# Peptides against a protein of PDB entry 2AZE: the designs that were tried, part 32

Target 1, 148 residues: chain A of PDB entry 2AZE
Amino acid sequence: AQECQNLEVERQRRLERIKQKQSQLQELILQQIAFKNLVQRNRHAEQQASRPPPPNSVIHLPFIIVNTSKKTVIDCSISNDKFEYLFNFDNTFEIHDDIEVLKRMGMACGLESGSCSAEDLKMARSLVPKALEPYVTEMAQGTVGGVF
Target 2, 101 residues: chain B of PDB entry 2AZE
Amino acid sequence: GRLEGLTQDLRQLQESEQQLDHLMNICTTQLRLLSEDTDSQRLAYVTCQDLRSIADPAEQMVMVIKAPPETQLQAVDSSENFQISLKSKQGPIDVFLCPEE

## One batch from the design tools (peptide; made by RFdiffusion4, then SolubleMPNN)

Design b1_p10_8_s4 (from b1_p10_8, 5 letters changed)
Fold by OpenDDE base, seed 4:
Structure b1_p10_8_s4 (fold): chain B 148 residues (1-148), chain C 101 residues (1-101), chain A 10 residues (1-10)
Amino acid sequence: as target 1 above (148 residues)
Amino acid sequence: as target 2 above (101 residues)
Amino acid sequence: VSSETRTLKH
């Protein structure tokens, strides 16, 4: 009886760990798709333009963005060496990392929300190794949440 | 019996987890390869137009922060305090605004 | 931190 109880506890622990890893894997897949899609987009764009964009016109990863109302007043204090910044806002703000930006740009093909069109799904699949394609399909269908 | 059933379940879960680990390793490898590829890194950028597409500068101001790895970011967003503190340990931080268009 | 302080107004 005690042995069975111990194993049941372990079973639950493993199930939870698997669930966590599923979430992590999904995020990794989304990152991979987003990065590759971004690179591909920019490569094609530069080829069409026959030149790279001006250096100061692009923002290379990694980065974060802060957005707030245009009416928000921001006080900024900067150290001499620019190692420290302090921003004070008079209203709320939002912070987004580069991955979130890429997702909102559609670089993850809508896979993050399971709202992929057929074309989006095709793109997503094309940006991952073959071994990951089934999982991408499951993500698009919303069926990954199943218990192994 | 019950014990045998649970034992079998654990074995199956172990196999499933190993499969997940394998897939994760594939993903991390791909990301590493992208990181190590100079051309990919050169092309890993967004434009101000991209940022405008997700945050309309007519309504929102967009500030971009380029900070070295391990930079500490502390944010407070409450009714009485709206603050962001950045502290880098590996180099200067660059902050700029996306122009409105 | 505060070697330079600027207020950004939009």
Scores: peptide ipSAE 0.038, ipTM 0.890, DockQ to the pose 0.038
Fold by OpenDDE base, seed 2:
Structure b1_p10_8_s4 (fold): chain B 148 residues (1-148), chain C 101 residues (1-101), chain A 10 residues (1-10)
Amino acid sequence: as target 1 above (148 residues)
Amino acid sequence: as target 2 above (101 residues)
Amino acid sequence: VSSETRTLKH
C-alpha cells in the first residue's frame, strides 16, 4: 500500500538522521575527551615544573595549523588591519584544526580510530560522564552503528 | 501486518533518536562547562613541541593561525592552484610560524 | 588583499 511506502521512506529518513547524529555524538565525545585529557596533561606538567610555561611558548585553543614542505614557496598578502590574508603556495599543503591536532597527539586516547589500549580506554572512560561510558566502550570496539 | 510493523519500527527509531539526543545534550553540556571554566581554558593549550611531534619542522613548515570566530577560510589544493584565503569580520587574524627545535 | 606581501622560503 501507498501508506506503507510512505512509512518506509520515513523510516529511511530517520535512519539516516540517526546515523548523522551518531557521527556527531562520536565527535563530541572525542572533543570532550581530548580537551579534558589535554587540560589534565598540562596541569600535571605545570605542577611538576612548579610554574606555567612561558606565555609565548604555548598556543591556546582554538587554532588552525597549516603545514607544507619546507621547500614550498609561500606568498602571503595581508590587509592593513590583518582582517584578510591570502596565501599562495607552489605546492600542496595540509590544514588541521585543533581537534585533529589533539587526536594526533593521542589526547583522544586512540578512540577516534578504535585503537585504544586497555589503559587508553580506562582513561577515556574516566573523562566522560557515566551515561556516556557505554558509548565510549562501543567506540573503542568499533561496534557503534546499532540502533537503540 | 506490514503497516503495523513499520509503525512499530518508526516508534522504536523515535525512541532511539531521543536517546541519542539525550547523550548529545550531555556532551554539549560538558563542553560548555569546559568553556566556562577558567582553569580549563587556561590549560587548554599545546606547545610547539606538540606540533613538532605531529609535523616535524625539520621537514615541514608549520604555520599557526589564530582567528576570531566566524572567520571565513577558503582553501584550494589542486594541481593548478594552491591557495588559502582568510577573511575575518570580528577582528585581526594572527599568523606565526612554529620554530624548529 | 593589499598593504603587505611577503614571500616565505625555507
Scores: peptide ipSAE 0.037, ipTM 0.890, DockQ to the pose 0.039
Fold by OpenDDE base, seed 1:
Structure b1_p10_8_s4 (fold): chain B 148 residues (1-148), chain C 101 residues (1-101), chain A 10 residues (1-10)
Amino acid sequence: as target 1 above (148 residues)
Amino acid sequence: as target 2 above (101 residues)
Amino acid sequence: VSSETRTLKH
């Protein structure tokens, strides 16, 4: 009886670890899709334009964005070497990393929110190795973890 | 019996985790290949138009932060104070505003 | 140590 209890505790521990890894894998897949989709978009755009965009017109990854109301007053203090910045706002702000920006741009094909059309899913599948395609399908269907 | 059943469950979970690890390795490898590909890195960019598509510049100001790896970001967002602190160790930080069209 | 202080007003 005690041995069974110990094994049940271990079982629960492993299930939780698997759940965590599933979350990590899903995020990695979304990142891969988003990055490849972004690169593909830009490659196509540059081919159509027959030139790259002006250097100062684009923002290369990685980056972070901060957005706030146009009415917000911002005080900024910068060190002489620009190693340190301090911003003080008089109202709330939002911070987004580049991955979140890509997701909101639709670069992850809506897979992150389960909002994939048939075409979105087709695109998503095309941007991952074959071994990951079944998992992408499960993500779109919301059936990830069914094997566990 | 119950013991044998639990033992079998643990073995199955181990196999499942191994498969999961395999998939993660594949995915990590793909991401690494992207980071090592010069052409991919050259094309890994967004525009101010992209940013405007997700944050309406008519209502919102958008600030872009380009910082070296391992830069520390501290944010406070409360009724008493609203603050962002940046501290890099590997080089200067670049901050600029995304213009409104 | 801050060498530059700016206020952004909209």
Scores: peptide ipSAE 0.037, ipTM 0.890, DockQ to the pose 0.036
Fold by OpenDDE base, seed 3:
Structure b1_p10_8_s4 (fold): chain B 148 residues (1-148), chain C 101 residues (1-101), chain A 10 residues (1-10)
Amino acid sequence: as target 1 above (148 residues)
Amino acid sequence: as target 2 above (101 residues)
Amino acid sequence: VSSETRTLKH
């Protein structure tokens, strides 16, 4: 009885670990798709324009954005070496990392929410190695982890 | 029996985890290759137009933070305090607004 | 922290 109980505890521990790894894998897949899709978009755009964009008109990854109302007053304290920043706002703000920005731009093809058209899914599959395609399909269908 | 069943479950879970690890290794390899490709990194950017598409520029201001890896970010968003603290250990932090602002 | 302080207003 005690042996079985120990194994049941271990089973639950492994299930939780697998769940965490599934989440991590899905995020990695989304990052890969988003990055490759972004690069592809920009390459095509630059080819059409026959020139790169002005240096100050683009923001290279990685980055973080903070958005708030234009009415928000922001006090900023910066250390001498610019290693430390302190921002004080008089109202609420939002923080988004670059990956979230890419997702909102549609660079992950709606895969993050399982809202993929046939064309979106085709694009997503084309941006990952063959070994990952089945998992991408499962993500699109919302069936990841169904075997557990 | 119960013991045999649990043992079988653990074996199956081990195989599943190994499959996940393999797929994750593939993903991390692909991401590493992207990071090592100078042309890809050159093209890994968003525009101010992109940012405007996700944050209404008529109502919102957008501040961009370029920070080295391992930069610590602390944020407080409450009724009493609205604060962001950044601390880098690997280099200077750059903060700017989009040129349109 | 020794710092330079700036205020952004809109």
Scores: peptide ipSAE 0.037, ipTM 0.890, DockQ to the pose 0.039

## One batch from the design tools (peptide; made by RFdiffusion4, then SolubleMPNN)

Design b1_p11_1_s1 (from b1_p11_1, 3 letters changed)
Fold by OpenDDE base, seed 2:
Structure b1_p11_1_s1 (fold): chain B 148 residues (1-148), chain C 101 residues (1-101), chain A 11 residues (1-11)
Amino acid sequence: as target 1 above (148 residues)
Amino acid sequence: as target 2 above (101 residues)
Amino acid sequence: ALTKSFTRTLF
């Protein structure tokens, strides 16, 4: 029946939308955890040192990282006003945004890869509102997506 | 029947989506609060040691780019071309190098 | 157009 077909199309549409939102939510959770954990780490470090780090010894978010072999030849062209940059490499490079950097630093407690120790999971849960704790647990267990 | 089953599925999916929307709103709110907290923003930084843990400057050149919002980034990484293009509309772009030592 | 190479060392 045409009506059933229409509903099936809508069902599939909603399933895809839910899947997208689940992915977005997971990323938002990871960002929140990473940011809060970073701030917490730095606050503690500054307290222990009784001083902030030298201003030129840190890089504040947001930023991106580009890395390549030290053997890679890089040609850089910069406009006079520094509004435009062009980098030409003779070999492959990698680009990482600040969130990815934080994840690799362990700021997301390994939640991004489902590699959470008990302590990591405890930390992750402590950095989100209560309403998000069940979802964090599901992420750690790899059980997100049960609506399918 | 089939129609009733589909109708029920759609209702359940709607409920699930509403729950997701709620959780996303909570997350968005938390991130907004973090962005509005000056102390948090002051402490939102990484160190050279952090960057070295991502890519060792002994083996990799590590370049840090700070660009204004909505800066266009184009990257090509293929056997024929390796290129990054940046174009800002809101201000200058700063580029930094992470030293090996 | 004038092009420049700029590098700033952090840390």
Scores: peptide ipSAE 0.031, ipTM 0.894, DockQ to the pose 0.038
Fold by OpenDDE base, seed 3:
Structure b1_p11_1_s1 (fold): chain B 148 residues (1-148), chain C 101 residues (1-101), chain A 11 residues (1-11)
Amino acid sequence: as target 1 above (148 residues)
Amino acid sequence: as target 2 above (101 residues)
Amino acid sequence: ALTKSFTRTLF
C-alpha cells in the first residue's frame, strides 16, 4: 500500500513535469513558426520591391515594445553611457516582447490561440521540420497531451 | 494489479517525456540555426506599419527598446507609481519612438 | 526615418 502510494505521488509529479514541458515545447514551436514566417514575409516583400527597406524604417529583433496613452506624460532619464534608463509615467503602460508582437501580427498563424484556418495550419506545418508536424496538428486541434 | 499498473504508467510517462525532450531539442536547434543565419537575421524585422497594426500611434505612444543581452528590466505599474528601469551590462540601450505617420 | 530617439540625458 505504501509503495503504491509512493508511485502515485511520483506519477503525479511526472505528469506535472510533462505538462510544463508541453507548454515549453508549444512556445518553442510558436517562436519557430513566427520567426520563419516573418523572414518569409519580409523576403517576399523585398523581392517585390526589388530592394530592402530603408534602414531607419525597420526594427530588427530582438526588441521590446512599450505603449501607453498618447496623453501620458513620460520623463526619461538616461545615463551618460546609455547603460541605464529610467522612465516615469503619469499613467499605466503596457510592455510587450517581440514574440508577443509577432503573435499579434499573425506570424504564428493563429496557432497560439487555436484559431487556425485550414490555410493557416498548412502554413504552420510548412514552417517546421517534419518531426514537429504532428505536434503542430495537435496544437491546432487542442488535443495536445490527450494520452495523459 | 494496482502496483503493476502504476509501474507501467510510469514507464509510459518516461517514454512520453523522452519524446518531448527530443522534439524540444529539434526546436532549439532550429531556433539556433535561425539565429546563426545572417540572411535570416537581416530579414528578422518589423516595420512601423506592423507596430501601428497592434497599437495605433494616433491613440497610443509606441516606444521601442533595443537592449543588449542580460539587460535588466524592472517595471512598476501601480496606482501611485508607473516606472520602467533599464540597466545594461554589455552595452548601450537604444530607445525609439514610432511616429504617428 | 520612420523612428526617432526618445531619450534625454539627465544624469
Scores: peptide ipSAE 0.030, ipTM 0.892, DockQ to the pose 0.037
Fold by OpenDDE base, seed 1:
Structure b1_p11_1_s1 (fold): chain B 148 residues (1-148), chain C 101 residues (1-101), chain A 11 residues (1-11)
Amino acid sequence: as target 1 above (148 residues)
Amino acid sequence: as target 2 above (101 residues)
Amino acid sequence: ALTKSFTRTLF
């Protein structure tokens, strides 16, 4: 009985670890799709314009976004070498990383929120290696983990 | 028996985890390829219009922070204190403002 | 630390 109990505990431990890795894999897939989709979009746009955008008109990854009300007063202190920054706000702010920005732009094809049309799913599949396509399909259907 | 069944389950879970690890390796390889491709990195950018889709500068101030890897970010957002602290050890930090127009 | 302009106009 004790041996079986120990194995049950181990089984549950492994299931939880697998679940965590599944979440990590899903995030990696979303990042891959988002990045490739972004590059593809910009490549097409530059080809259509027959020129790259002006250097100061774009922000390359990686970056972080901070937004607050335009009425918010910001006090900023900067070190001489620009290695240190301190921002004090008189009201609330939001922080977003570049991955979240790409997701909100639709670069992950809505796969992250389960809002993935047939065309979105087709695009998503086209941006991953063949070995990952079944997993992308499972993500869109919300059936990830069925093989475990 | 129960013992044999559980033992078999654990072996199957191990195999499943190995398959999962393999898929993760494929993903990390693809991301590495993207990082090593200079043309892809050149094209990995967003525009002002993209940022407005997140927060319109007509209503929100949108600040962009470009910081070297391993930069420490500390944020406090409470009724008593609203603060962001940045500390880089690998180079200068650049801050940009997305214009309203 | 210094208090100075912390942003550059983007775009």
Scores: peptide ipSAE 0.032, ipTM 0.893, DockQ to the pose 0.039
Fold by OpenDDE base, seed 5:
Structure b1_p11_1_s1 (fold): chain B 148 residues (1-148), chain C 101 residues (1-101), chain A 11 residues (1-11)
Amino acid sequence: as target 1 above (148 residues)
Amino acid sequence: as target 2 above (101 residues)
Amino acid sequence: ALTKSFTRTLF
């Protein structure tokens, strides 16, 4: 009885670990898709324009975004060497990382929310190695979560 | 029996985890390849138009922060304090504004 | 306190 109980505890631990790894894998897949899709988009755009965009017109990854109401007053203190910044706002703000921005741009093809059209899913599959395609399909269907 | 059943379950879970690990390794490899590809990194950018699609500068002030790795970020967003603190150890921090138009 | 230009404007 005690042995069985010990094994059940171990079973639960492994189940939780697998669940965590599933989440990590999904995020890795989304990052891969988003990055490759972004690169592909920009490559195509530059080819069409026959030139790269001006340096000051783009923001390269990595970055973070801070947004707040246009009416928000922001006070900024900056060190001489620009190593340290302090921003004080008089109202609420939002922070988003670059991956979240890419997702909102649709670079992950809606896979992050299981809102993929057939075309989106096709694109997503094309941006991952073959071995990951079944998992992408499961993500799109919202069927990820089982043990396999 | 119950013991044998549990033992079998654990073996199955082990196999499942190994499969996940394999897939994760594939993903990690792909991301590494992207990071090592100079052309890909050159093309890994967003535009002001992209940022407007996320937060309209007509309504929102959009600020972009680029900082070296290991930069510390502290944020407080409460009814009493609204603050962001950045401290880099490896280089200067750059801040960009997305114009309204 | 200190007031410096710390931002770059995108176009």
Scores: peptide ipSAE 0.031, ipTM 0.894, DockQ to the pose 0.037

Design b1_p11_1_s2 (from b1_p11_1 with P1S Y6F)
Fold by OpenDDE base, seed 4:
Structure b1_p11_1_s2 (fold): chain B 148 residues (1-148), chain C 101 residues (1-101), chain A 11 residues (1-11)
Amino acid sequence: as target 1 above (148 residues)
Amino acid sequence: as target 2 above (101 residues)
Amino acid sequence: SLTSSFTRTLF
């Protein structure tokens, strides 16, 4: 009985660990799709334009964005060497990392929110190695980890 | 019996986790390859138009922060304090504004 | 020391 109880504890531990890894894998897949899709988009755009964009017109990854109401007053203090920044706002702000920006741009094909159309799913699958395609499909269906 | 069943369950879970680990390794490998490819990194950028799709500069002020790795970011967002602090140890931090158009 | 200098415009 005690041995069974110990194994039950271990079972639960493993299930939780698997759940965590599933979440991590899903995020990694989304990142991969988003990055590759972004690169593909920009490659195509530059080919169509027959030139790269002006250097000061784009922001390369990695980055973060901060947004706040246009009405928000922002005080900024910068060290002389630009190693330190201090921003004071008089109202709330939002911070987003580059991955979140890419997701909102649709670079993850809506896979992150379950709003993946047939075309989106096709794109998503095309941007991952063959071994990951079934998992992408499961993500789109919301059936990830059904066996656990 | 119950013991045998649990033992089998644990073995199955181990196999499932190993499969998961394998898939994660594939993902990390792909991301690393992308990171190591100079052409891909050259093309890994967003535009002002992209940022407008996230937050309209007509209504939102949008700042882009480019900071070296390991830069410390502290943010406080409360009714009494709204603050962002950035501290880099590897180089200067660049902050850009997305113009409203 | 810290200054009150602000951001650069991109794009």
Scores: peptide ipSAE 0.031, ipTM 0.895, DockQ to the pose 0.039
Fold by OpenDDE base, seed 2:
Structure b1_p11_1_s2 (fold): chain B 148 residues (1-148), chain C 101 residues (1-101), chain A 11 residues (1-11)
Amino acid sequence: as target 1 above (148 residues)
Amino acid sequence: as target 2 above (101 residues)
Amino acid sequence: SLTSSFTRTLF
């Protein structure tokens, strides 16, 4: 009885760890797809324009964005060396990392929400190694997690 | 029996985890390769148009923050306090405003 | 340490 109990505890521990790793893997896949897709988009755009964009017209990764209503009053304090910033808002704000921005741009092909068209899924599969294609398919179908 | 069943489950879970570890390693390797490719990094950018598609500058102020690695970010978003604190240890922090036009 | 500051309101 005690042995079985110990094994059940271990089983639960492993299940939780697997669940965490599944989440991490999905995020890694999304990052890979988003990055590759972004690079591909920009490469094509620059080729079509026969020039790179003006240096001050683009933001290179990594970055984060903060957005808030235009009506929000923002007080910003900055150290002399710009090592420290303090922003005070009089209303709510949102913070998004670059990956989230890419997702909202569609760079992850809607895979993040399981909202892939056939074309989106085809693109997503083309941007990952062969070994990851089955998992991408599962993500698109929302069927990841069958180990439970 | 119960013991045999649990033992079998653990073996199956071990195999599943090993498969996940393998896939994660593949992903990590791919991301590393992207990081090491200078051309890819040169092309890893978004435009103001991209940012406008995320948050309409007509309604929202969009601020971009570029900070060195290991920069500490603390955010408070409550009914009483709305604050963001940034502390860098490796260099200056750059802040940009996305224009409406 | 924080020596520069500004306040902004967009409309």
Scores: peptide ipSAE 0.032, ipTM 0.894, DockQ to the pose 0.035
Fold by OpenDDE base, seed 3:
Structure b1_p11_1_s2 (fold): chain B 148 residues (1-148), chain C 101 residues (1-101), chain A 11 residues (1-11)
Amino acid sequence: as target 1 above (148 residues)
Amino acid sequence: as target 2 above (101 residues)
Amino acid sequence: SLTSSFTRTLF
């Protein structure tokens, strides 16, 4: 029946939307864990050193990273007010945002790849509100969306 | 019948989506609180050692870009064009090089 | 007006 067909279309649309929201939620969780873990690490490090790091030795979020071969030639043009930059490379480059950097640093406890040890999972859970802990567990086990 | 089954499925999906929305709101709230906390923002940084763990400056050139919100970034990475364009509307852009060891 | 200049060294 046409009615059933319409509902099937709606069902599929909702499933796709839920899938997208799951991805967004997972990213938000990873960001939260990564940020809190970073802050915790740095707080501990500064306490151990009994002083903050020199201002020119750290980069505060947000930022992006551009990397390329050391042999790559780069031409840079900058506006007078530094509002505009133009970089020309003679070879390929990579761009990474700060969240990706934090993930590669292990700040998300390997949760992003499902590579959490028991200790990593414990840390990850400790960095989120209680209401999010079950979802963190599901992410680690790869069981997110099992009921959908 | 099939109609009743589909109707039930849609109700269940609605409940699931509401649960997701709730969890997302929790996350968004936590991130906002973190952003508003002065001490957290002060401690939200990476070091040279961190960056070297991602890309070794001995082998890779590493640039760090700090740009104001709403800055536009355009990147072209093709066989003939390798280009990055940055345009800020709210303030100056800072670019740093990660030093070699 | 764009001018040729490069970056500052961090760290």
Scores: peptide ipSAE 0.030, ipTM 0.894, DockQ to the pose 0.040
Fold by OpenDDE base, seed 1:
Structure b1_p11_1_s2 (fold): chain B 148 residues (1-148), chain C 101 residues (1-101), chain A 11 residues (1-11)
Amino acid sequence: as target 1 above (148 residues)
Amino acid sequence: as target 2 above (101 residues)
Amino acid sequence: SLTSSFTRTLF
């Protein structure tokens, strides 16, 4: 009885670890799709324009975004070498990483929120290796874990 | 029996985790290949138009921060204090503003 | 030390 109890505890521990790894894998897949989709979009755009965008018109990854109301007053202190910044706001602000920005841009094809059309899913599948396609399909269907 | 069943379940879970690890390795490899490809690096950018789709400059000020790896970021967002502190050890920090057009 | 200047680079 005690041996079975110990194995049940181990079983639950492993199930939880697998769940955590599934979450990590999903995020990695979303990042891969978002990055490849972004690169593909920009490559096509530059080909159509027959030139790259002006250097000061784009921001390369990685980056973070800070946004606040246009009415917010911001005081900024900067070190001479620009190694240190201090921003003081008189109201609330938001911080977003580049991956979140890409997701909101639709670069992950809506896969992150389950709002994936047939065309979006087709695009998402095309941006991952064959071995990952079944998992992408499960993510879109909300049935992650079925491959195991 | 119960013991045999549990033992078998644990073995199956181990196999499932190994498959999961394999898929994660594939993903990690793909991301590394992207980071090592010079053309992909050059094309990995967003525009001001992209940022406007996230937060309209007509309503929100949008500031972009590019900092070297391992830059320390501290943020305080309370009813009494709103502050962001950035400290880099590996180089200068650049700040960009998306204009309202 | 920090300076009170705030420089912005626009797109």
Scores: peptide ipSAE 0.030, ipTM 0.895, DockQ to the pose 0.039

